# Peptides against a protein of PDB entry 4X86, part 9

Target 1, 56 residues: chain A of PDB entry 4X86
Amino acid sequence: EGPQLLLSEAVSRAAKAAGARPLTSPESLSRDLEAPEVQESYRQQLRSDIQKRLQE

## One batch from the design tools (peptide; made by RFdiffusion4, then SolubleMPNN)

Design b1_p10_5_s1 (from b1_p10_5, 7 letters changed)
Fold by OpenDDE base, seed 3:
Structure b1_p10_5_s1 (fold): chain B 56 residues (1-56), chain A 10 residues (1-10)
Amino acid sequence: as target 1 above (56 residues)
Amino acid sequence: SAHLEQYLRG
């Protein structure tokens, strides 16, 4: 229903910005980060972080 | 806010 906020995408962007390279393939990393339980935890944390930043 | 929570819930 809401916006699609993917941890895998966030990590990929952060890695590129930092010039970091994973020891395994980027595809393997993305697969792990797209697991439902991981994505749900990220969504909850992101929601909390945004609320804290906006003080709402 | 309630609006933000509803927006992110889906």
Scores: peptide ipSAE 0.029, ipTM 0.547, DockQ to the pose 0.160
Fold by OpenDDE base, seed 4:
Structure b1_p10_5_s1 (fold): chain B 56 residues (1-56), chain A 10 residues (1-10)
Amino acid sequence: as target 1 above (56 residues)
Amino acid sequence: SAHLEQYLRG
């Protein structure tokens, strides 16, 4: 229902901002980062981090 | 935040 915040997208944006390029193919990296268990862990951590920021 | 949790739930 809510927004889908993808780890793969976050990593891509971070890499671009840092001027970094992956050692492997971008497609392989995206595939690994889009794994369901990885994405769920990222969602939980992101929620936690945002909640911490709201408490500051 | 209940709002944030609901927003990120899906």
Scores: peptide ipSAE 0.032, ipTM 0.560, DockQ to the pose 0.119; fails the geometry check
Fold by OpenDDE base, seed 5:
Structure b1_p10_5_s1 (fold): chain B 56 residues (1-56), chain A 10 residues (1-10)
Amino acid sequence: as target 1 above (56 residues)
Amino acid sequence: SAHLEQYLRG
């Protein structure tokens, strides 16, 4: 219901910014990162991190 | 922020 902040998108942007390339295919990496349980864990972590920053 | 918490629940 809220914003769709994808871990796969975050990793892709970070890798591009760092000039890094995965050893495996980008499609395989994206598939792993887009798994529902992984995405939910990322959402929870992101929420927690943002809340911590707002309280600082 | 209560607003942020609600925003991130979806």
Scores: peptide ipSAE 0.031, ipTM 0.554, DockQ to the pose 0.160
Fold by OpenDDE base, seed 1:
Structure b1_p10_5_s1 (fold): chain B 56 residues (1-56), chain A 10 residues (1-10)
Amino acid sequence: as target 1 above (56 residues)
Amino acid sequence: SAHLEQYLRG
């Protein structure tokens, strides 16, 4: 029901903004970042970080 | 906090 926050999308946007390029390939990096366990960990961390910022 | 958690969980 909530928003779909993808780590792969976040990394891609950040890399583009910074003009950075992965050492391997964008496709390989995206594949690794889309792993379910990685995505879930990112969601939890993002939630925690947002909550922390709101409390500051 | 609870609202945000529910929002992101769904």
Scores: peptide ipSAE 0.029, ipTM 0.554, DockQ to the pose 0.160; fails the geometry check

Design b1_p10_5_s2 (from b1_p10_5, 6 letters changed)
Fold by OpenDDE base, seed 3:
Structure b1_p10_5_s2 (fold): chain B 56 residues (1-56), chain A 10 residues (1-10)
Amino acid sequence: as target 1 above (56 residues)
Amino acid sequence: SEHLQRELLG
């Protein structure tokens, strides 16, 4: 439920904003970042961070 | 809003 918050998309946007040029292809990086265990860890971390901000 | 918070945190 809710919006899909993808780590791969977040990393791509951050790299573009910083003007960083990866040594590996964006497709290869996205494939690794979209692995289920990585995505789940990111979801949990993001949820925790948002909750902390709301409690401030 | 509370609705958006529930959608993001759910």
Scores: peptide ipSAE 0.025, ipTM 0.533, DockQ to the pose 0.125
Fold by OpenDDE base, seed 2:
Structure b1_p10_5_s2 (fold): chain B 56 residues (1-56), chain A 10 residues (1-10)
Amino acid sequence: as target 1 above (56 residues)
Amino acid sequence: SEHLQRELLG
């Protein structure tokens, strides 16, 4: 139901675009970004940002 | 777009 927006995917795309690499490992970074609480916070933030843009 | 707006603002 609705679009599924993942922080891990967003960061991965941004890192590739910038040619950046994690200091530790891509796997470790992905693991941290896929944590449920982190993903939920990102979802809420993204929703809020989109709402603000639609309302202005 | 309408679907997204409804989901986010509804």
Scores: peptide ipSAE 0.023, ipTM 0.542, DockQ to the pose 0.056
Fold by OpenDDE base, seed 4:
Structure b1_p10_5_s2 (fold): chain B 56 residues (1-56), chain A 10 residues (1-10)
Amino acid sequence: as target 1 above (56 residues)
Amino acid sequence: SEHLQRELLG
């Protein structure tokens, strides 16, 4: 129930940091990345990764 | 950090 971390935002930030641009339109990419099942999978993975890092 | 864990995962 913490802050919402969006996959679409994460991908956008990563692309910007890498100087990369999508081959498809940003809107199409965002739509796919904002799909509920995709976002939920990302949330679970992110939570797991953060927990692992906190245990180190 | 328990604080960070609560803020992010709680």
Scores: peptide ipSAE 0.027, ipTM 0.546, DockQ to the pose 0.147
Fold by OpenDDE base, seed 5:
Structure b1_p10_5_s2 (fold): chain B 56 residues (1-56), chain A 10 residues (1-10)
Amino acid sequence: as target 1 above (56 residues)
Amino acid sequence: SEHLQRELLG
């Protein structure tokens, strides 16, 4: 419907940009980040943050 | 983008 903004994708991009390597497996991290309740919280926060920026 | 703005502000 609209742009899909995933927390897992955001974390992946950030880690790559920073050259960071997690201590735990990337699969375990992705599983946690892709949980629906986590994704929904991220979506709400992201929407709020972007709305603030657009309305400034 | 205009599309993103409408999606998020709507």
Scores: peptide ipSAE 0.025, ipTM 0.551, DockQ to the pose 0.065

Design b1_p10_5_s3 (from b1_p10_5, 7 letters changed)
Fold by OpenDDE base, seed 3:
Structure b1_p10_5_s3 (fold): chain B 56 residues (1-56), chain A 10 residues (1-10)
Amino acid sequence: as target 1 above (56 residues)
Amino acid sequence: SAALQAELLG
């Protein structure tokens, strides 16, 4: 439940929008960003941020 | 959106 956006996907989209390219392989970056604890922290923060916007 | 809020609380 909650927002269905992976941190890896968010970073990829942000990098593209900014015209930035990683110095390392995209696969290596994605692997690091897909770590369960990292993704969970991102999900919690995203949920909190959205809740704040909805409640204001 | 109430629907979105409900989804977040679930």
Scores: peptide ipSAE 0.026, ipTM 0.554, DockQ to the pose 0.078
Fold by OpenDDE base, seed 5:
Structure b1_p10_5_s3 (fold): chain B 56 residues (1-56), chain A 10 residues (1-10)
Amino acid sequence: as target 1 above (56 residues)
Amino acid sequence: SAALQAELLG
């Protein structure tokens, strides 16, 4: 239920847009960002942030 | 978007 946006995808897109390159391997970063607990926290944050914008 | 708000608040 709710928005299905991946933190890993968001970070990847942001990094690309900024021309940033990770100091560590991209694979390691992706692994960390794709962890279930991290993704769930991101989903909750997105839901909250979008709610705030819609209720403004 | 009312639809989006309903989805998020539900």
Scores: peptide ipSAE 0.026, ipTM 0.561, DockQ to the pose 0.055
Fold by OpenDDE base, seed 4:
Structure b1_p10_5_s3 (fold): chain B 56 residues (1-56), chain A 10 residues (1-10)
Amino acid sequence: as target 1 above (56 residues)
Amino acid sequence: SAALQAELLG
């Protein structure tokens, strides 16, 4: 339920937009960002942030 | 947007 956005994808897009490159490897970064607990935290934050914007 | 809020709460 809720928005189906991956933190790994969001970070990838942000990094690309900023011209930033990972110091380690894209694969290692993706592995860390795709961890279930990390993704859940991102989902909750994203939901909260969007709700705040909608209430403004 | 009520539609967006409904989607987020789903």
Scores: peptide ipSAE 0.027, ipTM 0.554, DockQ to the pose 0.142
Fold by OpenDDE base, seed 2:
Structure b1_p10_5_s3 (fold): chain B 56 residues (1-56), chain A 10 residues (1-10)
Amino acid sequence: as target 1 above (56 residues)
Amino acid sequence: SAALQAELLG
């Protein structure tokens, strides 16, 4: 339930926008960012942030 | 968006 935005996609977009390149391989970075616990934390943060904005 | 808020709070 809720928004299903991938942290890996968000980071990729942000890095591209900033012209930043990872020091390690993009595959290694993606593997870390796609870890279930990391993605869940991001989902919770995203949900919380959106809720805060909607309730302002 | 009320729909989005409901989805997030539900």
Scores: peptide ipSAE 0.026, ipTM 0.560, DockQ to the pose 0.076

Design b1_p10_5_s4 (from b1_p10_5, 6 letters changed)
Fold by OpenDDE base, seed 2:
Structure b1_p10_5_s4 (fold): chain B 56 residues (1-56), chain A 10 residues (1-10)
Amino acid sequence: as target 1 above (56 residues)
Amino acid sequence: DEYLQQELLG
């Protein structure tokens, strides 16, 4: 429907910007972040944040 | 504004 907003992508961008690396591996971190329940929680949080910003 | 909401929240 709309753009796919991935937590894994957001975290990857943030990590690169900060020069940070996961203790285990990028793949392990991505696996955790791509879990369905985690992705859904992120989607809900992002939606809520955007709604709050638009209503200011 | 409504279009933006649909794109981001849809």
Scores: peptide ipSAE 0.024, ipTM 0.491, DockQ to the pose 0.145
Fold by OpenDDE base, seed 3:
Structure b1_p10_5_s4 (fold): chain B 56 residues (1-56), chain A 10 residues (1-10)
Amino acid sequence: as target 1 above (56 residues)
Amino acid sequence: DEYLQQELLG
C-alpha cells in the first residue's frame, strides 16, 4: 500500500555514489539483499530510525 | 507512531 522501501535499492544508490563496484555482480548483491529476512530487518531498522528522528 | 507504521507496512 505505502511506499516500498528496499534495502537493495538503498545499497545500490550508496554504492554508486561512493564509486564502489561489487566483486561479483550488482545482480548477485541485489538478490542477497532482497531476501525476506533481510528486508524485514531493514524495515524494522528504518522504522526505528525515523521514529528517533521525529522525537528529536 | 501509528500512521508511520501503517505507511511502512502497507
Scores: peptide ipSAE 0.025, ipTM 0.520, DockQ to the pose 0.139; fails the geometry check
Fold by OpenDDE base, seed 1:
Parts: sequence; C-alpha cells; structure tokens
Structure b1_p10_5_s4 (fold): chain B 56 residues (1-56), chain A 10 residues (1-10)
Amino acid sequence: as target 1 above (56 residues)
Amino acid sequence: DEYLQQELLG
C-alpha cells in the first residue's frame, strides 16, 4: 500500500554511491538481504529510526 | 505511530 522499503535496495544504492563492489556476485548478496527475517528486522529498525527523528 | 506503521506495512 505504501512505498516499499527494501534493505537490498538500500544496500545497492549505498554501494553504487560509494563506488563499492561486493566480492561476491550482486545476485548472491541481494538474495541474502532479501531473506524475510532480515527484511523484517530492517523495517522495524527503520521505523524506530524515523520515529526518533520525528520526535527530535 | 500507527500512521507510520501503516505506511511501512501497506
């Protein structure tokens, strides 16, 4: 319903911006980062971080 | 915040 916030997308953007390339294939890295438990943890952390900023 | 939760879960 809302914007999709993927950890894999965030990491990909950060890597490109920094000019960093993973030692393993991008596909392998994305697969690990797209694991449901990892994505859920990221979503919770992101929500917490946003809430903290809004409260400042 | 329920609004933020809905935006992230929706």
Scores: peptide ipSAE 0.023, ipTM 0.524, DockQ to the pose 0.141; fails the geometry check
Fold by OpenDDE base, seed 4:
Structure b1_p10_5_s4 (fold): chain B 56 residues (1-56), chain A 10 residues (1-10)
Amino acid sequence: as target 1 above (56 residues)
Amino acid sequence: DEYLQQELLG
């Protein structure tokens, strides 16, 4: 339920937009970014950031 | 915002 807001996807999009490539393998980077604790922290931060923007 | 919360947690 609900949209998937993945840190790995966000980083991939940002890297592509900037023309940047990981120094390590893409698979290793994705694995790190998809770790549950990292994803949860990102979700919380994203929620907070969106709420702040809505209150501006 | 409850709507946003539901979208993120759902």
Scores: peptide ipSAE 0.024, ipTM 0.522, DockQ to the pose 0.120

Design b1_p10_6_s1 (from b1_p10_6, 7 letters changed)
Fold by OpenDDE base, seed 4:
Structure b1_p10_6_s1 (fold): chain B 56 residues (1-56), chain A 10 residues (1-10)
Amino acid sequence: as target 1 above (56 residues)
Amino acid sequence: DEALRQELLG
C-alpha cells in the first residue's frame, strides 16, 4: 500500500538493480540506513523530488 | 559510518 519511503528499502532495490553487493558488514549498513536522522533527510528529499516532478 | 560510506561513495 502506498509508496515506500524507507531509505533502507530504496538502497536495497537500487543495489539489486545494479547488481551491487555490500563489501562491508550488511548489518552495519542497515543500521546506518535506518538511523532516524538519515531516514528523515531521505523523507524530506523524496517529498521534495516528488513535488518537483508533479510540477513538470 | 564506514559501511555506509563505502557502499554509497565507493
Scores: peptide ipSAE 0.024, ipTM 0.514, DockQ to the pose 0.065
Fold by OpenDDE base, seed 1:
Structure b1_p10_6_s1 (fold): chain B 56 residues (1-56), chain A 10 residues (1-10)
Amino acid sequence: as target 1 above (56 residues)
Amino acid sequence: DEALRQELLG
């Protein structure tokens, strides 16, 4: 039931906010970032980070 | 706070 958290979405938002553009194709980058193992690792890290913040 | 954790991470 939790919110859907995507690494590709996070990177896109960060790049836009910074006015940065990828050196390679945006689609190529998105493809790599959307790999299941990468997404799962990011989800776990983000979960951990959020929990740490809530405990401060 | 635990309710919030479950809402976000459950």
Scores: peptide ipSAE 0.029, ipTM 0.537, DockQ to the pose 0.168
Fold by OpenDDE base, seed 3:
Formats: C-alpha cells, sequence, structure tokens
Structure b1_p10_6_s1 (fold): chain B 56 residues (1-56), chain A 10 residues (1-10)
C-alpha cells in the first residue's frame, strides 16, 4: 500500500509544466521509467519525502 | 496527523 504515483506519470507532468519535449518516443521513456527497480526507488524516496513533510 | 500518516504511507 502507500502512494501509488508512478515515476513515469510524475515525469510526464513535470515535462508538460516545463514545456519540455522528449527526444525519444514517449513509449520508450515510459517503459524505462516503469521498470520495477526504478519504481521501487521512487516509491521509497516519495515515502521518505512525505514523512519528512508530515514531521514539519 | 497519525491517521493521515497511515493513510498515505501504510
Amino acid sequence: as target 1 above (56 residues)
Amino acid sequence: DEALRQELLG
């Protein structure tokens, strides 16, 4: 359980906000960002960041 | 606070 934000979704939103366009296809980028090991690292970081924010 | 922590991080 916990936050279920995908890194691929976060990157997509950030790219739109910055007006950035990927040089590679969106499908290839999403595939790399959705790899289990990448997503797990992102989940751990997100969990840590939320905990720090709640403690402030 | 604790309820929110459990909801987000549980």
Scores: peptide ipSAE 0.028, ipTM 0.527, DockQ to the pose 0.143
Fold by OpenDDE base, seed 2:
Structure b1_p10_6_s1 (fold): chain B 56 residues (1-56), chain A 10 residues (1-10)
Amino acid sequence: as target 1 above (56 residues)
Amino acid sequence: DEALRQELLG
């Protein structure tokens, strides 16, 4: 198991909160963010960030 | 603490 948060979802939420629009189409951005290698890197970063917070 | 870490990180 692991964090159940996709990078695409995180970016979508952040963009909505900021009232921001991608320079390219939202579909193109989502496609890039949903790439397996990108999602894996994000998962590792989330894991690292959570571990750091738990250690504080 | 360790249990919480395992729960969050899977």
Scores: peptide ipSAE 0.029, ipTM 0.535, DockQ to the pose 0.143

Design b1_p10_6_s2 (from b1_p10_6, 7 letters changed)
Fold by OpenDDE base, seed 4:
Structure b1_p10_6_s2 (fold): chain B 56 residues (1-56), chain A 10 residues (1-10)
Amino acid sequence: as target 1 above (56 residues)
Amino acid sequence: DEALQRELLG
């Protein structure tokens, strides 16, 4: 059913790459990013982005 | 690439 990438993990990777730190606690940020509705929206967006890339 | 699409979107 395709890869299952977590938004929380993606944000962590992006933050590390950018040398950025969250303004709030990492735990609070992770809690928000791991919310089911947020993760589902990210999954749909990721799928759409992959489809667009494959069409190029 | 259909193979890649199946792998990523399947």
Scores: peptide ipSAE 0.024, ipTM 0.492, DockQ to the pose 0.191
Fold by OpenDDE base, seed 1:
Structure b1_p10_6_s2 (fold): chain B 56 residues (1-56), chain A 10 residues (1-10)
Amino acid sequence: as target 1 above (56 residues)
Amino acid sequence: DEALQRELLG
């Protein structure tokens, strides 16, 4: 239970919004960003950031 | 809101 946002999805949306493209390959970048340890770190950071926003 | 935090982050 909790917010489900993949880091790869977040980066893809940010890149699209900025009109930016990966220097190498979108697929390669997504693969790296979908690594379990990376995703877990992002989830923890996201949770922390949301909590801070809700407490403002 | 504690209830909102639990629902969103629990």
Scores: peptide ipSAE 0.025, ipTM 0.502, DockQ to the pose 0.165
Fold by OpenDDE base, seed 2:
Structure b1_p10_6_s2 (fold): chain B 56 residues (1-56), chain A 10 residues (1-10)
Amino acid sequence: as target 1 above (56 residues)
Amino acid sequence: DEALQRELLG
C-alpha cells in the first residue's frame, strides 16, 4: 500500500509543464529515474512530505 | 486524521 507515484512520471510531467528537455536523452533520464534505489528514496520522501503537510 | 494517514501512507 501507499502512494503509487513514480519519480519518472513526476519528472516527466514537470518537464512537460516547463517545456524542458533533458541535456541527455529522455531515455537515459528515464533509466536513471526508474532505478529501484531512486524510486525507493522518492517513495520515502513523498511519505515524509505528506506527513509534514498533515501535521501542519 | 490517523485514518487518513494510514490511507495515504500505508
Scores: peptide ipSAE 0.026, ipTM 0.502, DockQ to the pose 0.164
Fold by OpenDDE base, seed 3:
Structure b1_p10_6_s2 (fold): chain B 56 residues (1-56), chain A 10 residues (1-10)
Amino acid sequence: as target 1 above (56 residues)
Amino acid sequence: DEALQRELLG
């Protein structure tokens, strides 16, 4: 249940919004960001951050 | 908002 939010998507959006480009190749960055363990860590962090925001 | 929590974190 709940939304499936991809770290790669989040980073891409943030970079675009900021007018920034990765220092490394986009392919290399995507590979790192799409690693399952990284994605899971992001999901957990995102949940935590959302919970904190909701409790403000 | 408990409903929102359930929606986002469920």
Scores: peptide ipSAE 0.026, ipTM 0.501, DockQ to the pose 0.171

Design b1_p10_6_s3 (from b1_p10_6, 7 letters changed)
Fold by OpenDDE base, seed 5:
Structure b1_p10_6_s3 (fold): chain B 56 residues (1-56), chain A 10 residues (1-10)
Amino acid sequence: as target 1 above (56 residues)
Amino acid sequence: DEHLQRELLG
C-alpha cells in the first residue's frame, strides 16, 4: 500500500532542477540512495513531515 | 485531507 516515494527519485529530480552534478558516478550515488535502510529512513521522515503539514 | 493521510501514512 501507499505511493512509491523513492529517495533516489527525489534526489535525482532535485539535482536536475538545481543543475547539480555529483563528484562520484551517478551509479554510485543511486546505489547508496537505493539501499533498503536508507529508503526506510527516508520513508519514515517523509511520513513524519507530511503528518506535520497535514495537521497544521 | 483524510484520504491523503491514509494513502501517505499507511
Scores: peptide ipSAE 0.025, ipTM 0.504, DockQ to the pose 0.128
Fold by OpenDDE base, seed 2:
Structure b1_p10_6_s3 (fold): chain B 56 residues (1-56), chain A 10 residues (1-10)
Amino acid sequence: as target 1 above (56 residues)
Amino acid sequence: DEHLQRELLG
């Protein structure tokens, strides 16, 4: 329906910008971030945040 | 504005 906003992609971009590296491995972090429940929670929060900004 | 909301929140 709308744009697919991936938490894994957002975190990857943020980590790259900050020069940060996962304590375990990039693959382990990606696995956690790509969990369906985590992605859904991120989608809901992002939607809420955007709504708040649009209503300001 | 409505279009943008539909695009981003839909």
Scores: peptide ipSAE 0.025, ipTM 0.496, DockQ to the pose 0.169
Fold by OpenDDE base, seed 3:
Structure b1_p10_6_s3 (fold): chain B 56 residues (1-56), chain A 10 residues (1-10)
Amino acid sequence: as target 1 above (56 residues)
Amino acid sequence: DEHLQRELLG
């Protein structure tokens, strides 16, 4: 439960903020970032990071 | 704080 945060969306927003453009198509990059194993790793890390912040 | 942790991390 809770909000579902996508790595692909986070990367897209960060790239836009930095004015960076990918060398490959945005669609290809998004496909790689949306892979189940990649998203799961991101979810675990994000959860861990947030827990650390809330426990400070 | 407890509620926020539950909703955000659950």
Scores: peptide ipSAE 0.024, ipTM 0.490, DockQ to the pose 0.168
Fold by OpenDDE base, seed 4:
Structure b1_p10_6_s3 (fold): chain B 56 residues (1-56), chain A 10 residues (1-10)
Amino acid sequence: as target 1 above (56 residues)
Amino acid sequence: DEHLQRELLG
């Protein structure tokens, strides 16, 4: 349960919003960002951040 | 909002 928010998608959106392009290949960046351990860390951080914001 | 917390963090 809960929203499925991907780090790769978040970074892609952020890069687009900032008008930035990766220095490495998009495929390499996506591979790194889609790594399970990286995604899990992001999920935990995101949940924590949202929880903190809701409790303010 | 308990409902919102449940939806986002559940």
Scores: peptide ipSAE 0.023, ipTM 0.491, DockQ to the pose 0.169

Design b1_p10_6_s4 (from b1_p10_6, 7 letters changed)
Fold by OpenDDE base, seed 5:
Structure b1_p10_6_s4 (fold): chain B 56 residues (1-56), chain A 10 residues (1-10)
Amino acid sequence: as target 1 above (56 residues)
Amino acid sequence: DAALQQELLG
């Protein structure tokens, strides 16, 4: 259903681009970001944000 | 873009 965009991947790319490193283990952070409820919230927010841009 | 909106809502 819809585009498959992962929050964990987005965060990883952003961190690399900024040269930032997490204070906790990368594995722990990835586990939290890949939780189904978190991913679903991100998908909904992303959908909303893209729709706003398309309607401008 | 109607096509993209429809894809996102699907």
Scores: peptide ipSAE 0.023, ipTM 0.498, DockQ to the pose 0.167
Fold by OpenDDE base, seed 1:
Structure b1_p10_6_s4 (fold): chain B 56 residues (1-56), chain A 10 residues (1-10)
Amino acid sequence: as target 1 above (56 residues)
Amino acid sequence: DAALQQELLG
């Protein structure tokens, strides 16, 4: 199954934590971050990072 | 742990 984390969600959380606001509308940012290729890249990176941690 | 890896990454 893998991690069920979205890049858009991760960015949203990070932005909130930092008190940052998107320069564009939140909807526009979300649309860009939810692009399939972007999400897939993030998923692969996340998977890799978790694997590295588990193998330490 | 291979089982844990499969659970998390599968």
Scores: peptide ipSAE 0.024, ipTM 0.482, DockQ to the pose 0.163; fails the geometry check
Fold by OpenDDE base, seed 2:
Structure b1_p10_6_s4 (fold): chain B 56 residues (1-56), chain A 10 residues (1-10)
Amino acid sequence: as target 1 above (56 residues)
Amino acid sequence: DAALQQELLG
Protein backbone atom coordinates (compact mmCIF):
# COMPACT_ATOMS: atom_id res chain seq x y z
CA GLU B 1 0.00 0.00 0.00
CA GLY B 2 1.12 3.53 -0.80
CA PRO B 3 3.97 4.68 -2.99
CA GLN B 4 7.08 2.50 -2.79
CA LEU B 5 9.73 5.09 -3.65
CA LEU B 6 13.17 5.04 -2.10
CA LEU B 7 14.86 8.31 -1.23
CA SER B 8 18.11 6.93 -2.61
CA GLU B 9 16.45 6.28 -5.95
CA ALA B 10 14.78 9.71 -5.95
CA VAL B 11 18.10 11.43 -5.25
CA SER B 12 19.82 9.40 -7.94
CA ARG B 13 17.20 10.39 -10.50
CA ALA B 14 17.34 14.04 -9.45
CA ALA B 15 21.13 14.11 -9.62
CA LYS B 16 21.10 12.58 -13.09
CA ALA B 17 18.47 15.04 -14.30
CA ALA B 18 20.50 17.97 -12.94
CA GLY B 19 23.84 16.65 -14.17
CA ALA B 20 25.15 16.68 -10.62
CA ARG B 21 27.85 14.53 -9.03
CA PRO B 22 27.94 13.70 -5.34
CA LEU B 23 30.82 15.22 -3.39
CA THR B 24 31.19 12.01 -1.40
CA SER B 25 31.40 8.46 -2.67
CA PRO B 26 28.18 7.03 -4.11
CA GLU B 27 28.40 4.22 -1.56
CA SER B 28 28.60 6.64 1.36
CA LEU B 29 25.70 8.70 0.07
CA SER B 30 23.57 5.62 -0.55
CA ARG B 31 24.31 4.34 2.95
CA ASP B 32 23.03 7.58 4.48
CA LEU B 33 19.98 7.78 2.22
CA GLU B 34 19.00 4.17 2.83
CA ALA B 35 19.01 4.48 6.61
CA PRO B 36 15.59 3.38 7.93
CA GLU B 37 14.88 6.63 9.78
CA VAL B 38 15.75 8.71 6.70
CA GLN B 39 13.59 6.57 4.44
CA GLU B 40 10.69 6.81 6.90
CA SER B 41 11.01 10.60 6.99
CA TYR B 42 10.97 10.66 3.20
CA ARG B 43 7.88 8.45 3.09
CA GLN B 44 6.06 10.80 5.47
CA GLN B 45 7.15 13.84 3.49
CA LEU B 46 6.05 12.25 0.23
CA ARG B 47 2.66 11.39 1.72
CA SER B 48 2.25 14.92 3.05
CA ASP B 49 3.29 16.50 -0.26
CA ILE B 50 0.87 14.34 -2.23
CA GLN B 51 -1.96 15.22 0.15
CA LYS B 52 -1.20 18.92 -0.19
CA ARG B 53 -1.17 18.71 -3.99
CA LEU B 54 -4.47 16.85 -4.09
CA GLN B 55 -6.08 19.41 -1.79
CA GLU B 56 -5.08 22.35 -4.01
CA ASP A 1 -10.02 12.47 -6.19
CA ALA A 2 -10.84 10.55 -3.04
CA ALA A 3 -10.09 7.33 -4.90
CA LEU A 4 -6.69 8.66 -5.94
CA GLN A 5 -5.91 9.65 -2.36
CA GLN A 6 -6.90 6.20 -1.18
CA GLU A 7 -4.65 4.58 -3.78
CA LEU A 8 -1.63 6.78 -3.02
CA LEU A 9 -1.96 7.08 0.74
CA GLY A 10 -3.59 3.79 1.68
Scores: peptide ipSAE 0.023, ipTM 0.487, DockQ to the pose 0.167
Fold by OpenDDE base, seed 3:
Structure b1_p10_6_s4 (fold): chain B 56 residues (1-56), chain A 10 residues (1-10)
Amino acid sequence: as target 1 above (56 residues)
Amino acid sequence: DAALQQELLG
């Protein structure tokens, strides 16, 4: 078990901070980023990145 | 901290 961190939420916050807007719609982008396979890949990458940072 | 690592990576 770990903290629930969603890629869609992370991208939304990053885009807002950068002043970036999608050419389509934020809802369409969020739907794509919430796909199970995409979220699982993000979870694995996030876990790996956290492990690397903690080992430094 | 090992406890924190387990909480984050579990």
Scores: peptide ipSAE 0.024, ipTM 0.476, DockQ to the pose 0.166; fails the geometry check

Design b1_p10_7_s1 (from b1_p10_7, 6 letters changed)
Fold by OpenDDE base, seed 2:
Structure b1_p10_7_s1 (fold): chain B 56 residues (1-56), chain A 10 residues (1-10)
Amino acid sequence: as target 1 above (56 residues)
Amino acid sequence: LWWELVRSQL
């Protein structure tokens, strides 16, 4: 139990919704998006944004 | 819970 908000998942959904396809490789893109430092930064940003929203 | 809802919006 707990939030697991993956940047890779978010980007994948966004790309699908926009009908966008990577010029390179979806696997390469996923590899970059799933990098620990990138995922952690995304998590922190989401947490910050949610906290700000809850304070409003 | 609420985080599931947030995740579903992404």
Scores: peptide ipSAE 0.069, ipTM 0.565, DockQ to the pose 0.122
Fold by OpenDDE base, seed 4:
Structure b1_p10_7_s1 (fold): chain B 56 residues (1-56), chain A 10 residues (1-10)
Amino acid sequence: as target 1 above (56 residues)
Amino acid sequence: LWWELVRSQL
């Protein structure tokens, strides 16, 4: 067990909630959002943001 | 289990 937060999943959920659809193919978008460097940056950002929120 | 909640909210 452990946190598994994917940027692609987050964007997908946000888009669904907003009723937004990408102009480009969803496959292309997923490929970009699942890039290792992007995913790692997202993980670090989430961790930092959560820690900051807990310390408020 | 907190991560499940976080994941569900994002």
Scores: peptide ipSAE 0.070, ipTM 0.569, DockQ to the pose 0.122
Fold by OpenDDE base, seed 1:
Structure b1_p10_7_s1 (fold): chain B 56 residues (1-56), chain A 10 residues (1-10)
Amino acid sequence: as target 1 above (56 residues)
Amino acid sequence: LWWELVRSQL
């Protein structure tokens, strides 16, 4: 348990659901999406979005 | 709990 939401995981799930495949490599994609600044921005966005939904 | 629901939506 625990709210660990990784952007790389989200993108992976979305890609699988859409039947999309990386043009380069899954390793390169994961590396980019797991970058600290990218992950932090994603975390902040998710937190904001969740808070907005809770206020509805 | 709620985080699992959120995670499932991503």
Scores: peptide ipSAE 0.069, ipTM 0.568, DockQ to the pose 0.132
Fold by OpenDDE base, seed 3:
Structure b1_p10_7_s1 (fold): chain B 56 residues (1-56), chain A 10 residues (1-10)
Amino acid sequence: as target 1 above (56 residues)
Amino acid sequence: LWWELVRSQL
């Protein structure tokens, strides 16, 4: 058990909520969003945002 | 736990 926050998961949920469908295949989109450099940047952003909210 | 809550909001 532990935190696992994926950009691909966040985008999928956002797309579902908006009723949006990607123009490209979902597999290609997932590949791009799960790229190590992209995921690491997202993780850093989430960590920063969470820390900011905790300090409010 | 807290990470489950965060995950649910994304």
Scores: peptide ipSAE 0.069, ipTM 0.566, DockQ to the pose 0.125

